# Peptides against a protein of PDB entry 3QIS, part 229

Target 1, 334 residues: chain A of PDB entry 3QIS
Amino acid sequence: PSLELSRREFVFENVKFRQLQKEKFQISNNGQVPCHFSFIPKLNDSQYCKPWLRAEPFEGYLEPNETVDISLDVYVSKDSVTILNSGEDKIEDILVLHLDRGKDYFLTISGNYLPSCFGTSLEALCRMKRPIREVPVTKLIDLEEDSFLEKEKSLLQMVPLDEGASERPLQVPKEIWLLVDHLFKYACHQEDLFQTPGMQEELQQIIDCLDTSIPETIPGSNHSVAEALLIFLEALPEPVICYELYQRCLDSAYDPRICRQVISQLPRCHRNVFRYLMAFLRELLKFSEYNSVNANMIATLFTSLLLRPPPNLMARQTPSDRQRAIQFLLGFLL

## One batch from the design tools (peptide; made by RFdiffusion4, then SolubleMPNN)

Design b2_p22_7_s2 (from b2_p22_7, 12 letters changed)
Fold by OpenDDE base, seed 1:
Structure b2_p22_7_s2 (fold): chain B 334 residues (1-334), chain A 22 residues (1-22)
Amino acid sequence: as target 1 above (334 residues)
Amino acid sequence: DENYFKDFSEELRKEVEELRKE
C-alpha cells in the first residue's frame, strides 16, 4: 500500500489562546489495494500529537484511488496556554501518519504562539505594567520565575524587602480590574449576567484587546465581558485560592471566622484578587432584581474557578467536598 | 461593603491610569 500526500509541512502563524486554526491536506491511495491509515504516537509519546493539535480524521480506510481530506486543528485551551506563554512548549510537532503494512509519512507542524494574559499567573500579571504582547518573551520568563519566588515568600510571611517604588507590583492584575470595572459600570443591570454565554468572536476580541492594550472600554456585550472574566479565572495556572489552601477552605467552610483567616494567608496578589472579586460579586447581588444573579448561582459558578482541587485530588472530589467549597464561597457573598 | 468595592476599584483605577501614561 502507498499514499500520496498533498502537503507535509504546516505552518500555523500567530496562534492565539482559544483561537482555532485549521490547515487541510489530502491523502490519496495511489496503490492497488485498500489502505488503513492512522496517526500514531512516536516511540516515546503517549499521544500522536501535542495537546493543542488534533487531526480529523485521525484514522480511516481508503479504497484504491480514493482521496480524503484531513484537517489539522490547532487550538490552545486552558490546558496548554500556560506552557505556551512560558515558552516551555512551542507550536512545533511531528505527526506520524502510519499506513498499515506500509510506510510512515512524517508531517512537520511549526508556527508561532502569541502570549496571552490568560493563563499567566496572578503574580506575573501584578508585575506586568504593559500588555503582555509588548513584553519580551525573555522578560516573561523572568517575571514568572520572580513571581513564583514572591508567592513562596508571601506564603512564608516573609516581609518583602523594600523594592523601589518603580517596581511595586499592582495590587490586582490590570486585566482583572479592566474586566471587573467594566462589568460594575455597565453590567450590574444586565439580565441573566453570568447565565447567558458570550459571543465567541467578541471573546476573542476581548482577549486580543487585553493582550495588546490597556483599553478605556472593553469591546463586546456584557455577556462576553462576563464570560471573559470566567475564562480568565479558569485559565489561571494557580487558582485565586492557591492549591495549598484548598483543603483548609473545605475544612473551614462552616466557620466564617476560620474562612477569613485562611484567606488572609493567601499570597498578596491572590488575596487582593479574591477580596476584590468577592466585593464585586456582593455588589452584583444588590442588583439581583435586574440581573437575576443570586448567591447560590454565583457561589456554584465561581467555586469551580476560584477553589479548584489540586491536580492530585481532582479525581477524588466528592459531592461533600463540592458542597463545602460552595459553602466556603457563600460565606463571602452573604 | 459598597464603599469597600468602590474605594478599592478607584484605587486600582489610579494604578491603571498611571500605566496609560507610560
Scores: peptide ipSAE 0.695, ipTM 0.965, DockQ to the pose 0.848
Fold by OpenDDE base, seed 5:
Structure b2_p22_7_s2 (fold): chain B 334 residues (1-334), chain A 22 residues (1-22)
Amino acid sequence: as target 1 above (334 residues)
Amino acid sequence: DENYFKDFSEELRKEVEELRKE
């Protein structure tokens, strides 16, 4: 069996968080026998492609002289954004198109990723005084390393060493402030806030705006700005409530004093973000007659974002654990 | 505190406005 491929090299320029890109090619059975094709893992890989790439179809049958269109889809989700922001991963892959009882065909995937404040740690963003697209990649790496060290020091209750010649970190990421300040100014009376989805085009404009500028106003509808805040919190590599405190939050969920003590043990940036968000959400609840926002809805929505189970426990989360997690947040909303 | 959000948001506003001058 043999295949003819219309193209073998694919370049995905300016790949961005949540922006789907597609490239298409054709495969043709130029042989005299039916053939089965499949994308197969390389040696030592568990998957045929990186998490941000997919082929559709990834397998199939071709009769003699049959042609199939294959789509290569590049999409950076929350699961790939952090490793691409750090430069640990890149928009580079090799796909192996296997032909049953035939040869392998190699496809080269290349391109560039544009970093996002989405999927960047709170610690790094507090140090990031400029939009992420203005920050040199070398400085992004340093900010991540410094962020890890700050988190560790904060968890160990180490007194911050005297602020050396490094600029004082922001109390909260500018991106969070920009989103929350906009919502407070313009969205407090917005009907169905956090319940109505935003527009995908507006979400992309908001992401691009936060990645490239420090705007006076966020573009898009109040619903899109609200959803952008949810996406931002979901994309954080470490949740606003650090994984190390997850179980203690559940155990304390019915004791408001212990809940406040647990939050006091968060790293400074995480603690500030948590307090700021809870204060904002309490302000929104004052406008419940206008915005249809209630404490149970907000607690249910934000629990999955702010108080995520550690990856090793995610598959074991009980309905009781989810209820305790919701109750923990309710103690800060009421 | 009823004004905690407003007061803290105004503090954060000043931090961000400093960044716009650079």
Scores: peptide ipSAE 0.704, ipTM 0.966, DockQ to the pose 0.875
Fold by OpenDDE base, seed 3:
Structure b2_p22_7_s2 (fold): chain B 334 residues (1-334), chain A 22 residues (1-22)
Amino acid sequence: as target 1 above (334 residues)
Amino acid sequence: DENYFKDFSEELRKEVEELRKE
């Protein structure tokens, strides 16, 4: 069997978080026999493509002289955003289109990724005084490395941060402040806040706005701004409550004093973000008659975002663990 | 406690307003 491919090189320019891009090509069976095609993993790869890439269809049959359109879809989810922001991964891949009993055809995927404050660590964002799109990629790497080292130092209760000439980090990422300040000013009376989905176009505008500027006002509906906050928290490489404290939060869930002690052990930025968010959510609860927000709804929603199980425990989360996690958060909302 | 959010948000506002001058 043999195929003709209309294109073998694909360039995805300006790939952004949550923005789908598509490139199409045709495959044609120039043979006299039916052929089965499939995208196959390269040597030592588990998948035929990187997590941000998909072929549709990824397999199929072609009759003689049949032509099929294949879509190459690039979509950066929360699962790929962090590694792309750091430059650990890139918009580069090689796809192997395999023919059963035939040849392999190589497709080259290339492009560029535009970094997002979504999927960037709280530590890095606290050091990031400019919009992420203004920060050189080399400096982003340095900020992430420095952030990791300072997080580790803070967890180890090592020597107070030398008040030396290092630029003082923000108490909270500017992006979190912008989202929360907007919601506090404009969304406290918003009916069904955090219950009504935002618009995808508005979400993209909010993300782009936060990535490129320090706006006076966030664009979009209150629902879109609220969902953008949820997406931000979900996309964090490490949740607001660090993975190291997850089990201690569950164990303390029914003792409000121990819960506060656990939170006090968070890295400064994580602790500040947690306290700020909890204070904000308590303010929203005062307007429950207008916004339909209640403590149980908020605790249920935000627990999955703020208090995530470590990756090694995700598959083992029990209903009891989830209830303890909710109870832990409720102790800060009531 | 009631003012904590407002007071802290105002501190954060000042930090962000400094960044806008850069």
Scores: peptide ipSAE 0.701, ipTM 0.966, DockQ to the pose 0.889
Fold by OpenDDE base, seed 4:
Structure b2_p22_7_s2 (fold): chain B 334 residues (1-334), chain A 22 residues (1-22)
Amino acid sequence: as target 1 above (334 residues)
Amino acid sequence: DENYFKDFSEELRKEVEELRKE
C-alpha cells in the first residue's frame, strides 16, 4: 500500500493557552489495495504526539482512490501550559503516519508558544512586576528558580527573608488582584455568578489582557471574569493550598482552630492568596440575595480548585475525602 | 473582620498602582 500526502510540514504561530489552532491536510490512497493508516508513537514515546497536539482522525481505512482530510489540532490546556511557559517543552513535534504493511510518513510540527500568567506559579507571579509577555523567557526561568527557593525556605520556617536588595515580591499576584477587584466592584450583584459560564471569546480576551497589560478594567461580562478566576486557579501548577498540606486539611476539616493552623503553614504567597480569596468569597456571600451564591455552592466549587489532591492520590479520592475538603473550606466561608 | 477584605484589597491596589508607574 502507498499514500500521497498533500502536506508534511505544519507551522503553528503564536500558540496561546486555551486557544485552539487547526491545520488540515489530505491523505490519498494512490495504490490498488485498501490500506489502514494510524499515527504511531516514536521508539521512545508512549503517545503518537505531545499532549498539546491531536490528529483527527488518528487512524482509519482507505479504499483505493479514497481521500481523507486529517485535522492537526493544537490546544494548550492546563496540563501543558506550565511546561510551555517555562520553555521545558516547545511547539515542536514529529508525527509518524504508519501504513499497515506499508511505509512510515513523517510530518513535522513547529511553531512558537506565547507565555501566559495562567499556569505560572503563585511565587513567580508575586515576583513578576510586568505582564508576562513583557518578561524575557530567560528572566521567567530565573523567577521560577528563585520562587522555588523562597517556597522551600518558607516551608522550612527558615529565617524571615532578609529584606535584601531584591525587589519586594507582591503580596498577591497582580492578576489575582485584578480579577478579584473587578468581581468585587462589578459582580457582587450579578445573578448566577460562578453558575453561568462565560463566553469563550471573552475568556480569551481576558487571558490576553492579563498576559499583555495591567488593565484598569478587565474586558468581558462578569460571568467571563468569574470563570477566568476559576480557570486561573485550576491552571496553577500547584494549587493555592499546596499538595503537601492536602491530607492535613482533610484531617482538620472539623476543627476550625487546626484548619487555621494548617493554613498558617502555607508559603507566604499561597497563604495571602488563600486569605484574600476567602475574604472575597465571604464578602460575596453577603450579596446572596442578588447573586444567588451560597456557602455550600462556593465551598463545593472552590474546593476542587484550591484543595486538589496530589497526583498520587487523585485516583483514590473517596466521597468522604471530598466532604472533608468541602467542610475545611466551609470553615473559612461561615 | 468585616473590613479585612477591603483593607487588604486597598493595600494590594497600591502595590499594583506602583507597577503602572513603571
Scores: peptide ipSAE 0.694, ipTM 0.965, DockQ to the pose 0.876

Design b2_p22_7_s3 (from b2_p22_7, 11 letters changed)
Fold by OpenDDE base, seed 3:
Parts: sequence; C-alpha cells; structure tokens
Structure b2_p22_7_s3 (fold): chain B 334 residues (1-334), chain A 22 residues (1-22)
Amino acid sequence: as target 1 above (334 residues)
Amino acid sequence: DEDFFYKFSEELREIVEKLRAE
C-alpha cells in the first residue's frame, strides 16, 4: 500500500488559549489495494499527538484511488495552557501516519504560542506589573521559578520575606482585580449572574484584552465577564486553595474557626485572592433579589474552581468530600 | 467586612491605575 499526501508541513501561527485553529490536507490511495491508515504514537509516546493537537479522522480505510481530507485541529485548553505559557511545551510535534503493512509518513507540526494570563500561577501574576504579552518569555520563566521558590518558602513558614529591593509583588493579580472590580461595579444587579453563559467571541475578547492591556473597562456582557472569571480560576495551575491544604479544608469544613486557620496558612497571594473573592461574593449575595444568586449556588459553583482535589485524588473524590468542600466554602459566604 | 472589600478594592485600584500609567 502507498499514500500520496497533499502536504506534510503545517505551521500554526499565533496560537492562543481557547482559540481553535485548523489546517487541512488530503491523503490519496495511489496504490492498487485498499489500505488502512492510522496516526500512531512515536517510540516512547503514549499518544499519537500532543494534548493541544488532534487529527480528524485519526484512522480510516481508503479504497484504491480514494481521497480523504484530514483536519489538524490545534486547541489550547486549560490542560495545555500552563505548560505552553512556561515554554516547557511548544507548538511543535511530529505525527506518524501509519499504513497497515505499509510505510510511515511523517507530518511536521510547528508554530508559535502567545502566552496568556490564563493558566499562569497567582504568584507569577502578582509579580507581573505589565500585561503578559509585553513580558519577555525569558522573564516569564524567571517569574515562574521565583514564584515557585517563594511559594515553598511561604508554606515552610521560613525566614520573613526579606523586604529586600526586589519589586514588591501585587497583593492580588491585576487581572483578578480587573474582573472583580468590573463585576462589582456593573454586574451586582445582573439577573442570572454566573448562571447564564457568556458569548465565546466576547470571552476571547476579554482574554485578549487582559493578555495585552490594563483596560479601564473590560469588553463584553456581564455574563461573559463573569464566565471569564470562572475560566481564569479553572485554568490556574495551582487552585486558589493550594492542593497541600485540600484535605485540611475537608477535615475542618464544619468548624469555622479551623477553616479560617487553614486559610491563614495559604501563600500570601492565594490568601489575598481567596479573601478578595469571598468578600466580593458576599457583596453579590446582598443583591440576591436582583441577580438571583444564592449562597448554595455560589458555593457549589466556586468550590470546584477554588478547592480542587490534588491530581492524585481527583478520581477518588466522594460525594461526602464534595459536600465537605461546599460546606467549607459556605462558611466564608454566610 | 464591607469596609474590607471596599478599602482593599480601592487600594488595588490605585496600584492598577499606577501600573496603567507606566
């Protein structure tokens, strides 16, 4: 069996978080026998492609002289955004198109990723005084490394933060402040806030706005700004409540005094973001007659975002653990 | 608690407005 491929090199320029890009090519059976094609993993890979890439179809049969269009879809989700922001991964891959009893055909995927404040750590964002697209990639790497080291020092209750001449971190990321300040000013009376989905185009404009500028006003509807806050919190590599405190939050869920002590042990930026978000959500609850927002709905929604189980425990979360997590958050909303 | 949210938000506003002007 043999194939002819219309193209073997693909370039995905300016790949962004949550923006789908597509490139298409044709494969033709120029042989005299039917063939089965499939994308196969390289040696030592578990998948035929990186998590941000997909082939459609990824397998199929071709009769003699048959032609099929294959779509290569690039989409950066929350699962790939962090490793692309850090430069640990890149928009580069090699696909192996295999023919049963035939040859391998190699496809080269290349391109560039544009960093996002979505999927960047709270620690790095607290050090980031400019929009992420203005920050040199080398400085982003340094900010993430420094952020990791400061998180560890903060958790270990080691030496007081030397008030050394290093640029003092923000108390919370400017991006979180921009989202929350907008919602507080304009969305307190918004009917069905956090219940109505935003518009995908507006969400993209909000993301691009936060990545490229420090806006006076966030574009889009209140629903899109509210969903952008949820997406931001979901995309955090480390949740607002650090994984190390997850079990202690569950264990303390019915003791408000212990809950406050657990939160006091968060890294400074995480603790500030948590307190700021809880204060904001308590203000929204005062307008429940207008916005249809109640404490149980908010606790249920935000618990999955703020108090995520560690990756090793995700598959083991019980209904009891979820209820304790909700109860923990309710103690800060009431 | 209202006073905390308002005061903290205004402190952050002054910081962000300064960063916008840089």
Scores: peptide ipSAE 0.648, ipTM 0.963, DockQ to the pose 0.911
Fold by OpenDDE base, seed 4:
Formats: structure tokens, C-alpha cells, sequence
Structure b2_p22_7_s3 (fold): chain B 334 residues (1-334), chain A 22 residues (1-22)
């Protein structure tokens, strides 16, 4: 069997978080026998492609003189955003299109990723005084390294050195403040807030706005801004409540005093973000007659974002653990 | 608690407004 490929080189320019890009090519069976094709892993890989790449179809059957269109889809989810922001991974891959009893055909994927404040650590964002797209990639790496050291110092309750007032980290990321301030100012009376989905186009505009500027006003509907806050919290590499405290939050869920003690042990930026978000959500609950938001809905929604199980425990999360996690958050909303 | 949200939000506003002007 043999295939003809219309294209073998693909370039994905300006790849962004949650922005789908598609490139298409054709494969044709120019042989006299039917053939089965599949994308196969390279010798050292478990998957045929990187997590941000997909082929559709990834396998199929071609009769003689049959042609099929294959879509190469590039999509940076929450699962790939952090490693692309750090430059640990890049928009580069090689796909192996295997033909059963035939040849391998190599496809080259290349491109560039544009960093996002989404999927960046709270520590790095607290040090980031400019939009992420204005920050040189080399400086992003330095900010992540410094942020790790600050997290450790904060956990050890080490007094911050008197760094000059210009070098002091923000108490909360500017991006979180921008989202929360907008929602507080414009969305407190929004019916079905956090219950109605945003528009995908508006979500992309909000992300691009936060990545490229310090806006006076966030674009899009209140629903899109609310969903952008949820996406931001979900995309954090380390959740607002650090994975290390997850079990202690569950164990303390019915003791409000212990819950407050657990939160006091968070890194400074995480603790500030948590307190700020809880204060915002309590204010939002005062407008429940207008926005249809109640404590149980908010606790259920935000618990999955703020209090994520560590990756090693994700598969073991019981309904009881979920209820404890919700109860933990309710103790800060009531 | 109300006073915390407002005060903290205004403190952050002043910071972000300075950063926007840079």
C-alpha cells in the first residue's frame, strides 16, 4: 500500500490558550489495494502527539483511489497551558502516519505559543506588574524561579526581606483584581450570574485583554467575565488552596476555627486571593434576590476550582470528600 | 467583613491604576 499526502509541514502561528487552530491535509490511496492508516507513537512516546495536538481522524481505512481529509487541531487547554507558558514545552511535534504493511509518513508541526496569565502561578502573577505579553520569556522564567523561593519563604513564615517598594509583589494578581472588581461593579445584579455560560468569542477577548493590557473595563458580558474568572481559577497550576492543604481542609470542614487556621498556613498570595475571593462572594450573596446566587451553588461551583484534589488523589475522591470540601468553603460564605 | 472587601479592593485599585499609568 502507498499514500499520497497533500502536505507534510504545518505551521501554527500565534497559538493562544483556549484558541483552537486547525490545519487540514488530504491523504489519498494511490495504490491498488485497500489500506489502513493510523497515527502512531514514536519509539519513546506513549501518545502519537503532544497533549495540545490532535489528528481527526487519527485512524481509518482507504479504498483504492479514495481520499480523506485529516484535520490537525491545535488546542491549548488548562492541561498544557502552564508548560507552554514556562517554555518547558513548545509548539513543535512530529507525527508518524503509519500505513499497515506500508511506509511511515512524517508530518512536521511547528509554530509559536503566546504566553497567557491563565495557567501562570499566583506567585509569578503577583510579581508580574506588566501584562504577560509585555514580559520577555526569559523574565517569565526568572519570575517563576523567584516565585518558588517566595512561596517557600512564606510557608516557613520567614519575614519578607525589606525589598524596595518597587520590587514588592502584589498582594493579589492584577488579573484577579480586574475580574473581581468588574464583577463587583457591574455584575452584582446580573440574573443567573455564574449559571449562564459566557460566549466563546468574548472569553477569548477577555483572555487576550488580560494578557496584553491592564484594561479600565473588561470587554464582554457579565456572564463571560464571570466564566473568565472560573477559567482563570481552573487553569492555575497550583489551586488557590494549595494541594498540600487539601486533606486538612477536608478534615477541618466541620470546625470553622480549624478551617481558618488551615487557610492561615497558605502562602501569602494564595491566602490573599482566597480571602479576597471569599469576601467578594459574600458580597455577591447579598444580591441573591437579583443574581439568583446562593451559598450552596457558589460553594459547589467554587470548591471544584479552589480546593482541587492533588493529582494522586483525583481518582479516589469520594462523594463524602466532595461534601466535606463544599462544607469547608460554606464556612467562609456564611 | 464588608469593610475588608471594600478596603482591600480600593487598595488594589490604587496599585493597578499606578501600574496602568506606567
Amino acid sequence: as target 1 above (334 residues)
Amino acid sequence: DEDFFYKFSEELREIVEKLRAE
Scores: peptide ipSAE 0.644, ipTM 0.962, DockQ to the pose 0.924
Fold by OpenDDE base, seed 2:
Structure b2_p22_7_s3 (fold): chain B 334 residues (1-334), chain A 22 residues (1-22)
Amino acid sequence: as target 1 above (334 residues)
Amino acid sequence: DEDFFYKFSEELREIVEKLRAE
């Protein structure tokens, strides 16, 4: 069996968070026998491609002189955004198109990724006084390393932040302030706030706006801005409530005094973001007659975003653990 | 609690407005 490929080199320019890019090519059976094709892992890989890449179809049969279109889809989700932002991973891969009883065909994937404030740590964002697209990639790496070290020092209740040398970090990321200030100013009376989905085009505009500027006004509908806040919180490499405190939040869920003590142990930026978001959500609840928002809906929605189980426990979350997590947040909304 | 949200939001506004002007 043999295949002819219309193309073997693919370049994905300016790859962005949540923006789907597609490149297509054709494979043709130029042999005289039916053939089965599949994308296969390289010798050391568990998957045929990186998490941000997909082939469709990834396998199939071709009759003699049959041609199939294959789509190579590049999509950066929350699962790949952090490692691409840091430059730990890149828009580079090699795909192996295997022909059963035939040859291997190599496809080269290349391109560039544009960093996003989505999927960046709260600690790093508190140090970013400019839009992330204005920050040199080398400085992003340094900000992530410094952020890890400061988080660790903060959790250990060790040395006060040396007041002296580095510019003081923001109390909360400017991106969170921009989203919350917009929602408070324009969305308090929005019917079905956080219940109606945003528009995908508007979500992309909001992401691009926050990555490239410090806007006076966020573009898009109130629903799109509200969903952008949810996406932002979901894409955080570490949730607003740090993984180290997850179990303590569940254990304290019915004791409001202990809940407040647990929150006081968060790193400064995480604690400030948590308090700011809870204060904002309590303000939205005052407009419940207009926005249809209630404490149970908000607690249920934000619990999965703010109080995520550690990755090792994610598959084991019980209905009881979920109810405790909701109860923990309710104690800050009521 | 209301006082915290408003005061903190205005403190952050002044910071972000400075950052926008740089």
Scores: peptide ipSAE 0.660, ipTM 0.964, DockQ to the pose 0.860
Fold by OpenDDE base, seed 1:
Structure b2_p22_7_s3 (fold): chain B 334 residues (1-334), chain A 22 residues (1-22)
Amino acid sequence: as target 1 above (334 residues)
Amino acid sequence: DEDFFYKFSEELREIVEKLRAE
């Protein structure tokens, strides 16, 4: 069997977080026998492609003179955004299109990724005084490395050395402040806040706005701005409640005094973000008659974002663990 | 505490407004 491919080289320019890009090509059976095709892993890979890439269809059957369109979909999720922001991964891959009893056909994927404040650490963002797109990629790497060291020092309660007044980190990321301030100013009376989904186009505009500028006003509906805050919190490489404190939060969930002590042990930026978000959410709850927001809804929604199980714990939270996590957060909303 | 949220948000506003002007 043999295939003809309409294209073998694909360039995905300006790949962004949560922005789907698609490139299509055709494969044609120019042989006289039916053929089965599949994308196969390279010798050392478990998957046929990187996590941000997908082929559709990834396998199929072609009769003689049959042609099929294959879509190459590039989508940077929360699971790929951090490694792309750091430059640890890149928009480069090689796909192997295997033909059963035939040849392998190589497809070259290339492109560039545009860094996002989404999927960047709280520590790095607290040091980032400019929009992330204005920050050189080399400096982003240095900021992430330095941020890791700052997190460790903060956890150890090491007194911040007298860092010169010009290099003081922000108390919270400017991006979080922009989102929360907008919601507080414009969305406190928004019916069904955090219950109605945002628009995907508006979410992309919000992300691009935060990545490229320090806006006076965030574009989009209150629902889109609210969802952008959720996406931001979900995309954090380290959740607002760091993984190291996860179990202690669950164990303390029914003792409000211990809960406050656990939160006091968070890294400075994480602790500030947590306190700021909890204060904001308590203010939103005062407008419950207008926004339909209640403590149980908010606790249920934000618990999955703020208090994630560490990757080494089996991803299946027990119903008991989930209830404890919700109860932990409720103690800060009530 | 409402006073905490308001004060902290205004402190952050002044910082972000300075950063916007740079």
Scores: peptide ipSAE 0.644, ipTM 0.962, DockQ to the pose 0.902

